# Designs tried in a protein design run: peptides against a protein of PDB entry 6FRK. Part 54

Target 1, 411 residues: chain A of PDB entry 6FRK
Amino acid sequence: NEEVLNAMLKEVCTALLEADVNIKLVKQLRENVKSAIDLEEMASGLNKRKMIQHAVFKELVKLVDPGVKAWTPTKGKQNVIMFVGLQGSGKTTTCSKLAYYYQRKGWKTCLICADTFRAGAFDQLKQNATKARIPFYGSYTEMDPVIIASEGVEKFKNENFEIIIVDTSGRHKQEDSLFEEMLQVANAIQPDNIVYVMDASIGQACEAQAKAFKDKVDVASVIVTKLDGHAKGGGALSAVAATKSPIIFIGTGEHIDDFEPFKTQPFISKLLGMGDIEGLIDKVNELKLDDNEALIEKLKHGQFTLRDMYEQFQNIMKMGPFSQILGMIPGFGTDFMSKGNEQESMARLKKLMTIMDSMNDQELDSTDGAKVFSKQPGRIQRVARGSGVSTRDVQELLTQYTKFAQMVKKM

## One batch from the design tools (peptide; made by RFdiffusion4, then SolubleMPNN)

Design b1_p12_1_s1 (from b1_p12_1, 5 letters changed)
Fold by OpenDDE base, seed 2:
Structure b1_p12_1_s1 (fold): chain B 411 residues (1-411), chain A 12 residues (1-12)
Amino acid sequence: as target 1 above (411 residues)
Amino acid sequence: LEQLHNLLLELS
């Protein structure tokens, strides 16, 4: 039993290391999982694999939870949010994403560019802010970030802004000059929240970076960026461990909308390659597809039609970038995240929908659509001609549908 | 729903 546990833990530890989880955290996790697993309970015939997976999941959830309540802005008050992080972390982009998030929630939100170090920082912020219709402040002539931050905060306080986001300078590396500047800005503006922005793609460097920031500035919140890339998110565990601060949001792409509130369970599920069921459900619910309740009810009854499949393909097409949806699904390898695969996947869905557009209501609404076609093979030929595809393409669709319908019946 | 989406995406 101990050998089996050790073998499974070795596989999990390897997968976590490949997910950029810090070696110290992986060791601690291994010890915590070993302590949480009663070897006597493993003798009782329980599914050892499920028990170990559950223990691993539970301990990962604890590693992402700092035990500190996230700061939240107060409605009708002036909330100053200071951003800190390295250059290339996505800090400036994340400021705009957070501002846009609060603006969409009906907060009076503004942006301040206190990055005087990077040429064109203010122009970039101005472009992003203007595109999102977010009020902004900055200077082309003032070189002191403390002056810009102070003036901008005062201006927007006087104008009764509720969310005042201050973007600060970054550096390519941890430099004492960066930390001194951040402290001077923080002391001048007295932020209600300091947000550390971390790039998840830096892998094992996440711990050292997060620690360096926490040791110098009072980081109260973390935002993790570039989780749409090759970064499996293991660096987020390192950030929480080092900062003892909650992850409040994640960046999931380059677009202003590629920003979501952090959820522990979905994140750990994704990290383990279990998929993001909850995030998928939430995205499906955010689409306000009234048809989702009807579908869930049909699925609960083990009923699934070709029309139900068509409606789900429409829903997937409405969910936006297919790569983001694929990344929420267990067993889809990282290779599906390539831009080339998204267009191909959308073209495949559109082809399948075009085949179904050539089906009649009797075929679409049958609880056993494959059997309708198997009983009358002439239907396959009709649909193939109507959609401009081969009879093989129609048979492949029906085979796919049959796999679905069988899975739904087993649910 | 996720298993359904997973299977839909496996099929895409």
Scores: peptide ipSAE 0.011, ipTM 0.500, DockQ to the pose 0.079; fails the geometry check
Fold by OpenDDE base, seed 5:
Structure b1_p12_1_s1 (fold): chain B 411 residues (1-411), chain A 12 residues (1-12)
Amino acid sequence: as target 1 above (411 residues)
Amino acid sequence: LEQLHNLLLELS
């Protein structure tokens, strides 16, 4: 029993390290999981795998929960939100995404560019803000970020803006001069929230970077960017641990709407390569897809057919920003997105749908489509010939379907 | 939800 536990914990620890989770956190998780699992309960014939998985999930949820309530803006007040982070973290883009998020929710939002260090920072912010129809402030001539931030905040306070986002200079290195500048800006504008923006792709460096910011400025919130890339987001756990601040949003792509509120459960699910079924359900509900209720009801009953998968692929193809939705679909994890552009992802779905177009109603409507094909291998050859694909491509589709259907059956 | 979480862990 202990050998089996240690083997499974080793696999989990390896997967977490491959997800850029900090080695200290992985070690702590392993110890916590090992302490949470009663080996005597494991001996009683309980599904050892499920117990370990539940314990791992529970401990990961604790790692992303700092036990601190996230700051929320107050309606009808001026809320000053200062952004801090390294150059290349996606900070400037994230300022625009957050402003757009609040604007879409009916908040009077604005952007201030207090990045005087980066040439073209103001032009970039201005371009993003103009595209989103967000009011902005900055200077081409003023070099003091304190002056720009103060003037911009005063201007937008006087104009009764509710969300005032201040973008600051990012540096490539933890330079004392940058932290002094950030502190001077923070003291001048007295932000209601300081948001640390972190790139998920920096993985193991997240802890040290996040700590360096927290030690200099009162970081109260974290936003993790580039979660559409190869980064599984394990660095986010390090940021929470170092800042003791909640993740409030995640950036999930390059578009201004590739931005969502952080949800712990979906994030941990995605981090583990589990997909984001809750986020998929929420996004499906938000999109008011036709027959969404019928699908949700089938999902609740653990029913998922190849036809249901086909219909979901059709729905996803109709939704436009495909990158966000595919990354939420189990088996279409980060690896599906990371290996291709949105067009390639669409082409892959279209290929899968073309394979399913060669299936019959008995195959499509079976509650275990994979079992129908496994019992009669001649069906795979028929479908492969009908769709112009290899038998391997059909088997890969059935393997994906089996993963989905197993997911739904256990819901 | 717990079953979903456990299941999602099985697929990882």
Scores: peptide ipSAE 0.000, ipTM 0.382, DockQ to the pose 0.025
Fold by OpenDDE base, seed 1:
Structure b1_p12_1_s1 (fold): chain B 411 residues (1-411), chain A 12 residues (1-12)
Amino acid sequence: as target 1 above (411 residues)
Amino acid sequence: LEQLHNLLLELS
């Protein structure tokens, strides 16, 4: 039993290290899991694998919990949020994402560019803010970030803004001058929250970076960026461990909507390759697809048409990066991304939709669309010609539809 | 819906 436990823990530890989890945290997790597993319960014939998985999951949840309540803005108050982080962390983009998130929730939100170090920082922020219709402040002439931040905060306080986000300068590395500037800005504007932005793609460097910031600046919140389908996310655990601050949001892509509140359970589930069913449901619900009720009712009756499949492809296309959706599905781990770029998956969906655009209403609205085509093979040839594809491509679509319709009938 | 999305994604 101990040998089996040690073998399984070795596999888990390897997978966590491959997921860019810091080696110290992996060692701690291994010890905690060993201590949490009742060897007597393992003897009772319980599925040892499930027990170990549950213990690993529980200990990972603890590693991402700093034991500190996340700061939340107060409605009807002026909430000053200062962003700190290295250049290339996605800090400026994340400021815009957070501003847009709160604006969509009905908060009066604004952005301040206090980055005087990077050429074009204000132009970039202005561009992002203008696209999202977010009010912004900055200067082309003022070189002191303290003056810009102070003036911007005062302006937006006087205009009764509820969310005032201050983007600060970054550097390519930790420099004392950067931390001095951050402290001067923080002292001048008295932020309600200091958000450290960290790039998850730096992997094992996350601990050292996060520690360097926490040792110099009173970081109260963490945002982890570049958690795309390729980002292993283990650096997030290192950030929490080093900063002792909660992750409040994650950036999951380049789009302004590729930003979500951090949820511990879904994140750990995804990190373990278990998928994020809850996050998939939430994303589907956020799309406010008016047709979801009608679809749910059809699915309850075991009805599924080619039109219903087409509508679902449109919905998937609206959910944003296909890689993010795939990464939320159990069993569609990183290996599915290896078979094609997100663009190729979207191109495949578009191709399938183009085939369906050449179908008639009788074909699309049939509860047994595959049988309609099987009874009259001339329909396959018509659709193939109309969509500019092979008869094989149409048959593949119908085979896919049949698999769906069979699963819906079993639901 | 989730199973349907999972399936739809298996098809892509």
Scores: peptide ipSAE 0.010, ipTM 0.451, DockQ to the pose 0.087; fails the geometry check
Fold by OpenDDE base, seed 3:
Structure b1_p12_1_s1 (fold): chain B 411 residues (1-411), chain A 12 residues (1-12)
Amino acid sequence: as target 1 above (411 residues)
Amino acid sequence: LEQLHNLLLELS
């Protein structure tokens, strides 16, 4: 029994190390899991595998919880949020994502570019801010980040902005000059929150980086980026362990909407390859898909039309990147999260919708849409011409529709 | 949710 337990724990430890979890955290987790199982095995009759899995899950949840409540902005106040992190961490992109998140929540939000080191930093921020209709401040001529940050914060305070986000310079490496600049900016603007942005793809370097930032600046929050890549997210555990600060958001892609509030349970479930059913539920609820009671009722009756399929594709497109949704489904491995497949999947859905846009109401609303087209092949040619696709593409759509309609009839 | 899950599985 002890040999089997030790073998299973060895496999779990190996998998966590391969997920970029720090070796000290893995050792501590192994000891804590052993201690937890030794206490629970006194309860006869539980499946040892489930007990180990549950113990591992509980200990990973504890590793992501620093025991510190996350800072939250106060409505009707001026909240200054300073961003810190290395160049290439996704810091500037994350500033724009956070600004857009708060703007969509009805906060009066602005961006300040205090990155004077990177050529084109202000142009990049300006481009992102303009696309999102977010007010911004920066300089093409001022080289002191302290002056830019101070002037920008003062300006937006006077204009009664509620969320004032300050993007700072990054460096390629941990340099004393970077930390001195960050301290000078922080002292000048007196931020309500300092956010450390970390790239999850740096693997075992996550702990050392996170520690170096925490040792120099009062990091109060962490944002982890590039969780859409090959990074299994073990670096997030290292960041929390080193900073003693909560993860507040995660970046899950390159789009401005590829940004979500951090949830501990879903994150650990995803890290373990268990899927994120809770995040899928939350995302479905955020889309108000329940307003489609009429569709749910049709599906319950085994009715599924091409229009119903079109509406489902619209819903999937509103859910954001298809890879994120697939990555929430249990049993879809990390390989489905590869960025290449996401754009291709969305392009495929958009192509299918464009084909359906060339269909008439009789074709769209038929309970047997495929049979309507099979009885009158001239309809396939009309739709193909109208949508600029081949007759084969229309036949492939009808084949997919038939599969879905058969599945709905079996429900 | 199970329906959406199955739809997504078939699109993959």
Scores: peptide ipSAE 0.006, ipTM 0.403, DockQ to the pose 0.064

Design b1_p12_1_s3 (from b1_p12_1, 8 letters changed)
Fold by OpenDDE base, seed 5:
Structure b1_p12_1_s3 (fold): chain B 411 residues (1-411), chain A 12 residues (1-12)
Amino acid sequence: as target 1 above (411 residues)
Amino acid sequence: SVLLYNLLLELS
């Protein structure tokens, strides 16, 4: 029994290390899991795998929980949020994402660019802010980030902004000077929250970097970026451990809306390759797909039309990046996301929809659409001509539809 | 929905 446990724990530890979980945390987790598993309960014929998975899940949840309540902005107050992080961490993009998130929730939000070191930092922030219709402040001439931050914060406080986000410099080469500058900015503006932005793709370096920031500035929140399928997310655990601060949001892609509140359970489930069923359900519910009930009823009756498939493709396209959706599906590991160009997958769906746009209502609404086309091959040629595709492309679509319709009939 | 899940599985 102990040998089996040790073998399974070795596999879990290997997978966690491959997921960029810090080696110290993996060791601690292994010890905690060993201590939490009753070997006697394992002997009773309980599914040893499920017990270990549950124990691992529980310990990972503890590693993501710093035991500190996340700061939340107060409505009707001026909340100053200072961003800190390395250059290339996605800090500037994340400032815009957070500003947009609060703006969409009806907060009076603004952005300040206090990055004087990076050429074009203000232009980048201005472009993002303008696109999102977010008020912004910065300078092309002022080189002191303390002056820019102070003036910007004062301006937006006087204008009764509720969320005032300050982007700072992320110097790569002058760590001490960066930290001194960040401290000077923090002292001048007295932020209500300091957010450390961490790139999940830096893997094992996450601990050391997060610690370096926490040792110099009072980091109170963490945002993890680049969780778009290439980053295995294990670095997030290191950030929490080093900063003792909660992850408040995650960046899940390049779009301004590829930004979501951090949820512990879904994140750990995804990290373990269990998917994010809750997040999938939430995303499906957020789409307010009124027709979901009608579709579910049709499915219960084993009915699935080409129109129903078209509507599902529209729904998938509305859910955002196909990669993110796939990464929420149990059994689709992070490695599956690495192979699919999201743009290619979306282009494929759009192509299929374009083929269906050339179908008539009789074809779309048939409970056996494939049979309608098989009985009258001239329909395939018409649809192919109408959509500018080959007859083979139409046949491939019908083959895919047939697979789905057969699966629905088996449900 | 189970359908969306299964649809995504087959598209993958």
Scores: peptide ipSAE 0.009, ipTM 0.434, DockQ to the pose 0.065
Fold by OpenDDE base, seed 2:
Structure b1_p12_1_s3 (fold): chain B 411 residues (1-411), chain A 12 residues (1-12)
Amino acid sequence: as target 1 above (411 residues)
Amino acid sequence: SVLLYNLLLELS
């Protein structure tokens, strides 16, 4: 029994290391899991694999919980949020994402560019802020980030802004000059929250980076970026362990809306390759598909039309990057869709929709659309000509529709 | 939700 446990724990430890979990945390988890598993209960015929998986899941949840309640902004107050992090961490982009998140929630939000070190930092922030219609402050002439941050915070306080986000200079590595500048800015503006932005793609360097920031500045919140890439998110555990601060948001892509509140359970489930069914459901529900009730009612009656399939493809296209949605499905690892496959998948959906745009209402609204086409093959040729595709492409669409309609009838 | 899940499975 101990040999079997050790073998399974070795596989789990290997998988966690491949997920960029820090070696120290993996060792700690291994010992905690061993201590949590009663070897006597393993003798009682319980599924040893499920027991180990549950113990691992529970210990990973504890590693992501710092035991500290996340800071939250107070409505109707002036909340100053300072961002800190290395150059290339996604800090500046994350400032815009957070500002946009709060703006969409009805907060009076603004951005301050106190990055005087990077050429074009203010232009980049201005461009992002303008696209999102977020008020911004910065200078082309002032080189002291303390002055810019102080003036910007004062300005937006006087204008009764509720969320005042301050972006600071990044560096390519941990430098004492960066930390001194950050401390000077923090002392001048007295932020209500300091957010450390960490790139998950740096793997094993996450611990050392997060520790270096926490040792110098009072980090109170963490945002993890680049979780859409090859980063399996193990660096997030290192950030929490080093900063003793909660992860409040995650960045899941390059778009301004590729930003979500951190949820522990879905994140650990995804890290373990179990998928994120809850996040998929939430994302489906956030799509104000008022028509979901009508669709659910049709599905309960085993009815599924080509129009219903078209509407579902529109919904998939509205959910954002297809790779992210697939990565929420159990058994679809993050590696299943290379960036090339996402564009191909979206192009495939768009092609299918273009074929359906050449169908008539009788074809689209038929409860047996495939049979309508099989009875009158001339319809396939018409649709193929209308959409600029082969008759084979139309037949492939009808085959897919038939598979879906059969699944719906079995539900 | 389940339909979208199944749609995504068939598209993969």
Scores: peptide ipSAE 0.008, ipTM 0.459, DockQ to the pose 0.061
Fold by OpenDDE base, seed 1:
Structure b1_p12_1_s3 (fold): chain B 411 residues (1-411), chain A 12 residues (1-12)
Amino acid sequence: as target 1 above (411 residues)
Amino acid sequence: SVLLYNLLLELS
């Protein structure tokens, strides 16, 4: 039994290391899991694999919990949020995403560019802010970030802004001059929250980077960026361990909407390749995809047409990056994304829709669309010619439709 | 929700 446990834990540890979880955290997790597993309960015939999975899940949840309550802004007050992080961490983009998130929630939000080091920093922030209709402040002439930050914070406090986000200078590496500048800015504006922005794609370097920031600046919150399909997320655990600060948000792509509140359970589930069914349901509900009462009523009666499938493909295309959606489905972990670029999956959906655009209303609205085509094979050839695809591509679409229609009949 | 999940499963 102990040998089997050790073998399974070795596989889990390997998978966590491959997920960019820091080796020290993996060792600690292994010890904690061993201590949490009652070997006597393992003898009772319980599924040893499920028990180990549950123990691993529980210990990963603890690694992401710093034991400190996340700072939250107070409604009707001026909340100053200072962003810190290296250049290329996604800090500036994340400032805009956070401002946009709060703006959509009905907060009066603004952005301050206190990055005087990077040429075009203010232009980039201004461009992002203008696109999102977020008020912004910065200077083309002032070189002292302390002056810019102080003036901007004072201005927006006087204008009764509730969320005042200050973007600071980054550097390519940790430099004493960067930390001195950050401390001077922090002392001048007295932020209610200091957010460290970390790129998850740096993998094993996350611990050292996060520690260096925490040792110099009073980091109170973490935002992890680049958690799009390729980022294994293990660096997030390192950030929490080093900063002793909660992850408050994650960046999941380049779009301004590719930003979500951090949820521990879904994140750990995704890290383990279990998917995120809850997050999938939340995304579906946010898109109001279920507001099609007519479709729901048809589905209740076991009716599903090619038109209904077309409408569902349009809905999938509205959910954003297909890779992110697939990564939320159990069994569609990192390995599935390795085979298909997000662009390829979206191109496949668009191809299927283009085939359906060449169908007539009789074909689209039939409750047995596949049977309409099977009875008159000339329809397949017409649709294939009309959409510029092979007859095989049309047959594959009809095969997929038939599978869906059978699933709907079983619902 | 469930239909979309099943659609995504079959597209994979």
Scores: peptide ipSAE 0.008, ipTM 0.428, DockQ to the pose 0.061
Fold by OpenDDE base, seed 4:
Order: sequence, then structure tokens, then C-alpha cells
Structure b1_p12_1_s3 (fold): chain B 411 residues (1-411), chain A 12 residues (1-12)
Amino acid sequence: as target 1 above (411 residues)
Amino acid sequence: SVLLYNLLLELS
């Protein structure tokens, strides 16, 4: 039993290391899992794999919990949020995403560009802010970030803004001059929250980077970016461990909407390759797809039409980047996303919809759409000609529909 | 949600 446990833990540890989890954290997790597993309960014939998975999941949940409550803005107050992080971390983009997130929730939100080091920083912030209709402040002439930050904060306080986000200079390297500047800005504006923005794609460097910031600046919150990329999210654990601060949000893409509140359970589930069914449900619910209840009811009765499939493709297309949606689905590992360019997957869905646009209501609304086409093969040729595709493409669509309709009947 | 999941599984 101990040998089997050790073998399984070795596989888990390898997978966690491949997920960019820091080696020290992996070691600690291994020890904690060993201590949490009762070998006697494992002997009683319980599914050893499920028990180990549960123990691993539980210990990963503890690793993302710093034991401190996340700061939250107070409604009707002026909340100053200072952003810190290296250049390329996605800090500036994340400032805009956070501002947009609060604005959509009915907070009076603004942005301040206190990045005087990077040429065009203010233009970039202005461009992002203007697109999102977020008020912004910055200077083309002032070189002191303390002055810009102070003036901007004062201005927006006087205008009764509730969320005042200050973007600071991100340098390419951890330099003492950067940290001194950050401290001077922090002292001048007295932020209610200091947010460290970290790129998850830097892998094992996450710990050292996060620690360097925490040792110099009173980081109270973490935002992890680039979780849509090749980063498996293990760096997030390193950030929490080093900063002792909660992850409050994650960046999941390049769009301003590719930003979500951090949820521990979905995140750990995704990290373990279990998918994010909860996040998928939440994202579906955010789309306010009015017909979801009617569809769920039809599915419960084993009814599924080509029209129902078309509506689901429309829903998938509305969910945003196809890669993110796939990454929420259990079994769509990183290897599946690596094979399909997001553009190719979207083009495939759009092609299928174009085929269905050439179908008639009798074909679309039939509870046995495949049988309608099988009884009258001339329909396949009509649809193929109407959509500019081969008869094979139509047959492939009908095959996919048939498989899905069979699954629905088994549910 | 379950539908989208299963549909995407079949499209993969």
C-alpha cells in the first residue's frame, strides 16, 4: 500500500511540476498528502485513486489560501488601488480590465497612468480607457510618477470616484530604483490596496519574483495573468506562498472581458485537468441565454433537434475565445488546444452553422433530423449546394448531430 | 451547461 501510494504521489508531483508548481510547494504537498491519508482506510477497499485525488485537491486548496481575507472595495467610499509588477506581466492591461469590471458593476471607476518610464505608457492606457469609456489621468510632460499619482488621485477623489486605479512603472528587471519609486508612490497616495500583477507563464520564476515584490512593497492582493496561454497556473500557488496575499482576479486572455474573480475550487479543478464546469456554468449564466431553461427541459425529455444544436453553436460563439471554453471542459487538456488554432475551431463552427442555414424548418425542427435526411438523400444535396459545401460535409454534420442526439437520449 | 460540454466533446 505504501509503495502504491508513493508511486501515485510521484505521478502527482511530476504533474504539478509540469504545471509550474514550485518544487518546495510540491514537496510540502507530498508530505501533507502522506500525512492526511489514512493507510488503514486505503486498505478497506475504498477507491485509492479517488482518496488520493481528494487529498491532493484539499492540499492544493490550502496552498492557494493565504489565511487572510481579500480586500474588497467599500461602496460609496474612495478606494485607491495601486498596481505593481514587472513589464510584460500584463499590469497595464489588468488595470483596464479591473476598471472595466468595476464599471460594469456600477462603480464610478477611473485609471491613473503613473508610468513615466515607458514611452507611450500613457497613450496605451488612454487608448484602453477610451475604448472602455473609463475616465483616465496621466501626463505627457510630468516625469515624476509621485506627482502624477498624487494629482490624479486628488482629482478623482474630488470628483467622488469610488475606484481609483493607479498603474505604476513596470521595469524589465527588479531594480532598487523601481522599488524606491513604488514606495514613494505608495507613501504619497496611501493606497487602500496594493495589487501585485504576475505573469503565470514565467513558471518557476514566479516565487522569486513575487517574493522580491513582497519584500519591498506591502502587497495585499495578487492578480495572475496569462492563464489562457501555456501556463498551467502553478505559478499562482507560488505567488500566494511568497506574498501571503490572496489571488483576487485572474486574466484569461487579451480582451478586456477576459478577466474574472478568482475562485479556488474551479481553479484547482482546472489545474488538475478536471475542467471548470462551474466556470462554464457561470459563463453560460452571464450570457443571459433566455432559452437555456427550455433547452434543458427538452434535453431532460431526450429531445434534441438540429435547431437546438444551432442555438448551442451560437451560444458557444458568444462565450468568447473558443480556447477558453475548451479549457473549461474536462478532457480537453492542453494537448487538444495545441492542435487547433482558435481561429480554425471558430471557422469550423461557423461552417457548420452555414450548413444549417441552408436547412429548412422541417429539417431543423425534426426530433430525428438524421432520419429526415436519410429518407430523402436529395435533401443532403440541396443543403450542400445551398451552403457551398460538399455532400460529405453535410453528412459529417449529420453524423455529429446523431452522436449528440444519442447522448441526449442516454441522459 | 451540460449540453455545451457534451456538444464540445463530440466536436473534438
Scores: peptide ipSAE 0.010, ipTM 0.456, DockQ to the pose 0.089

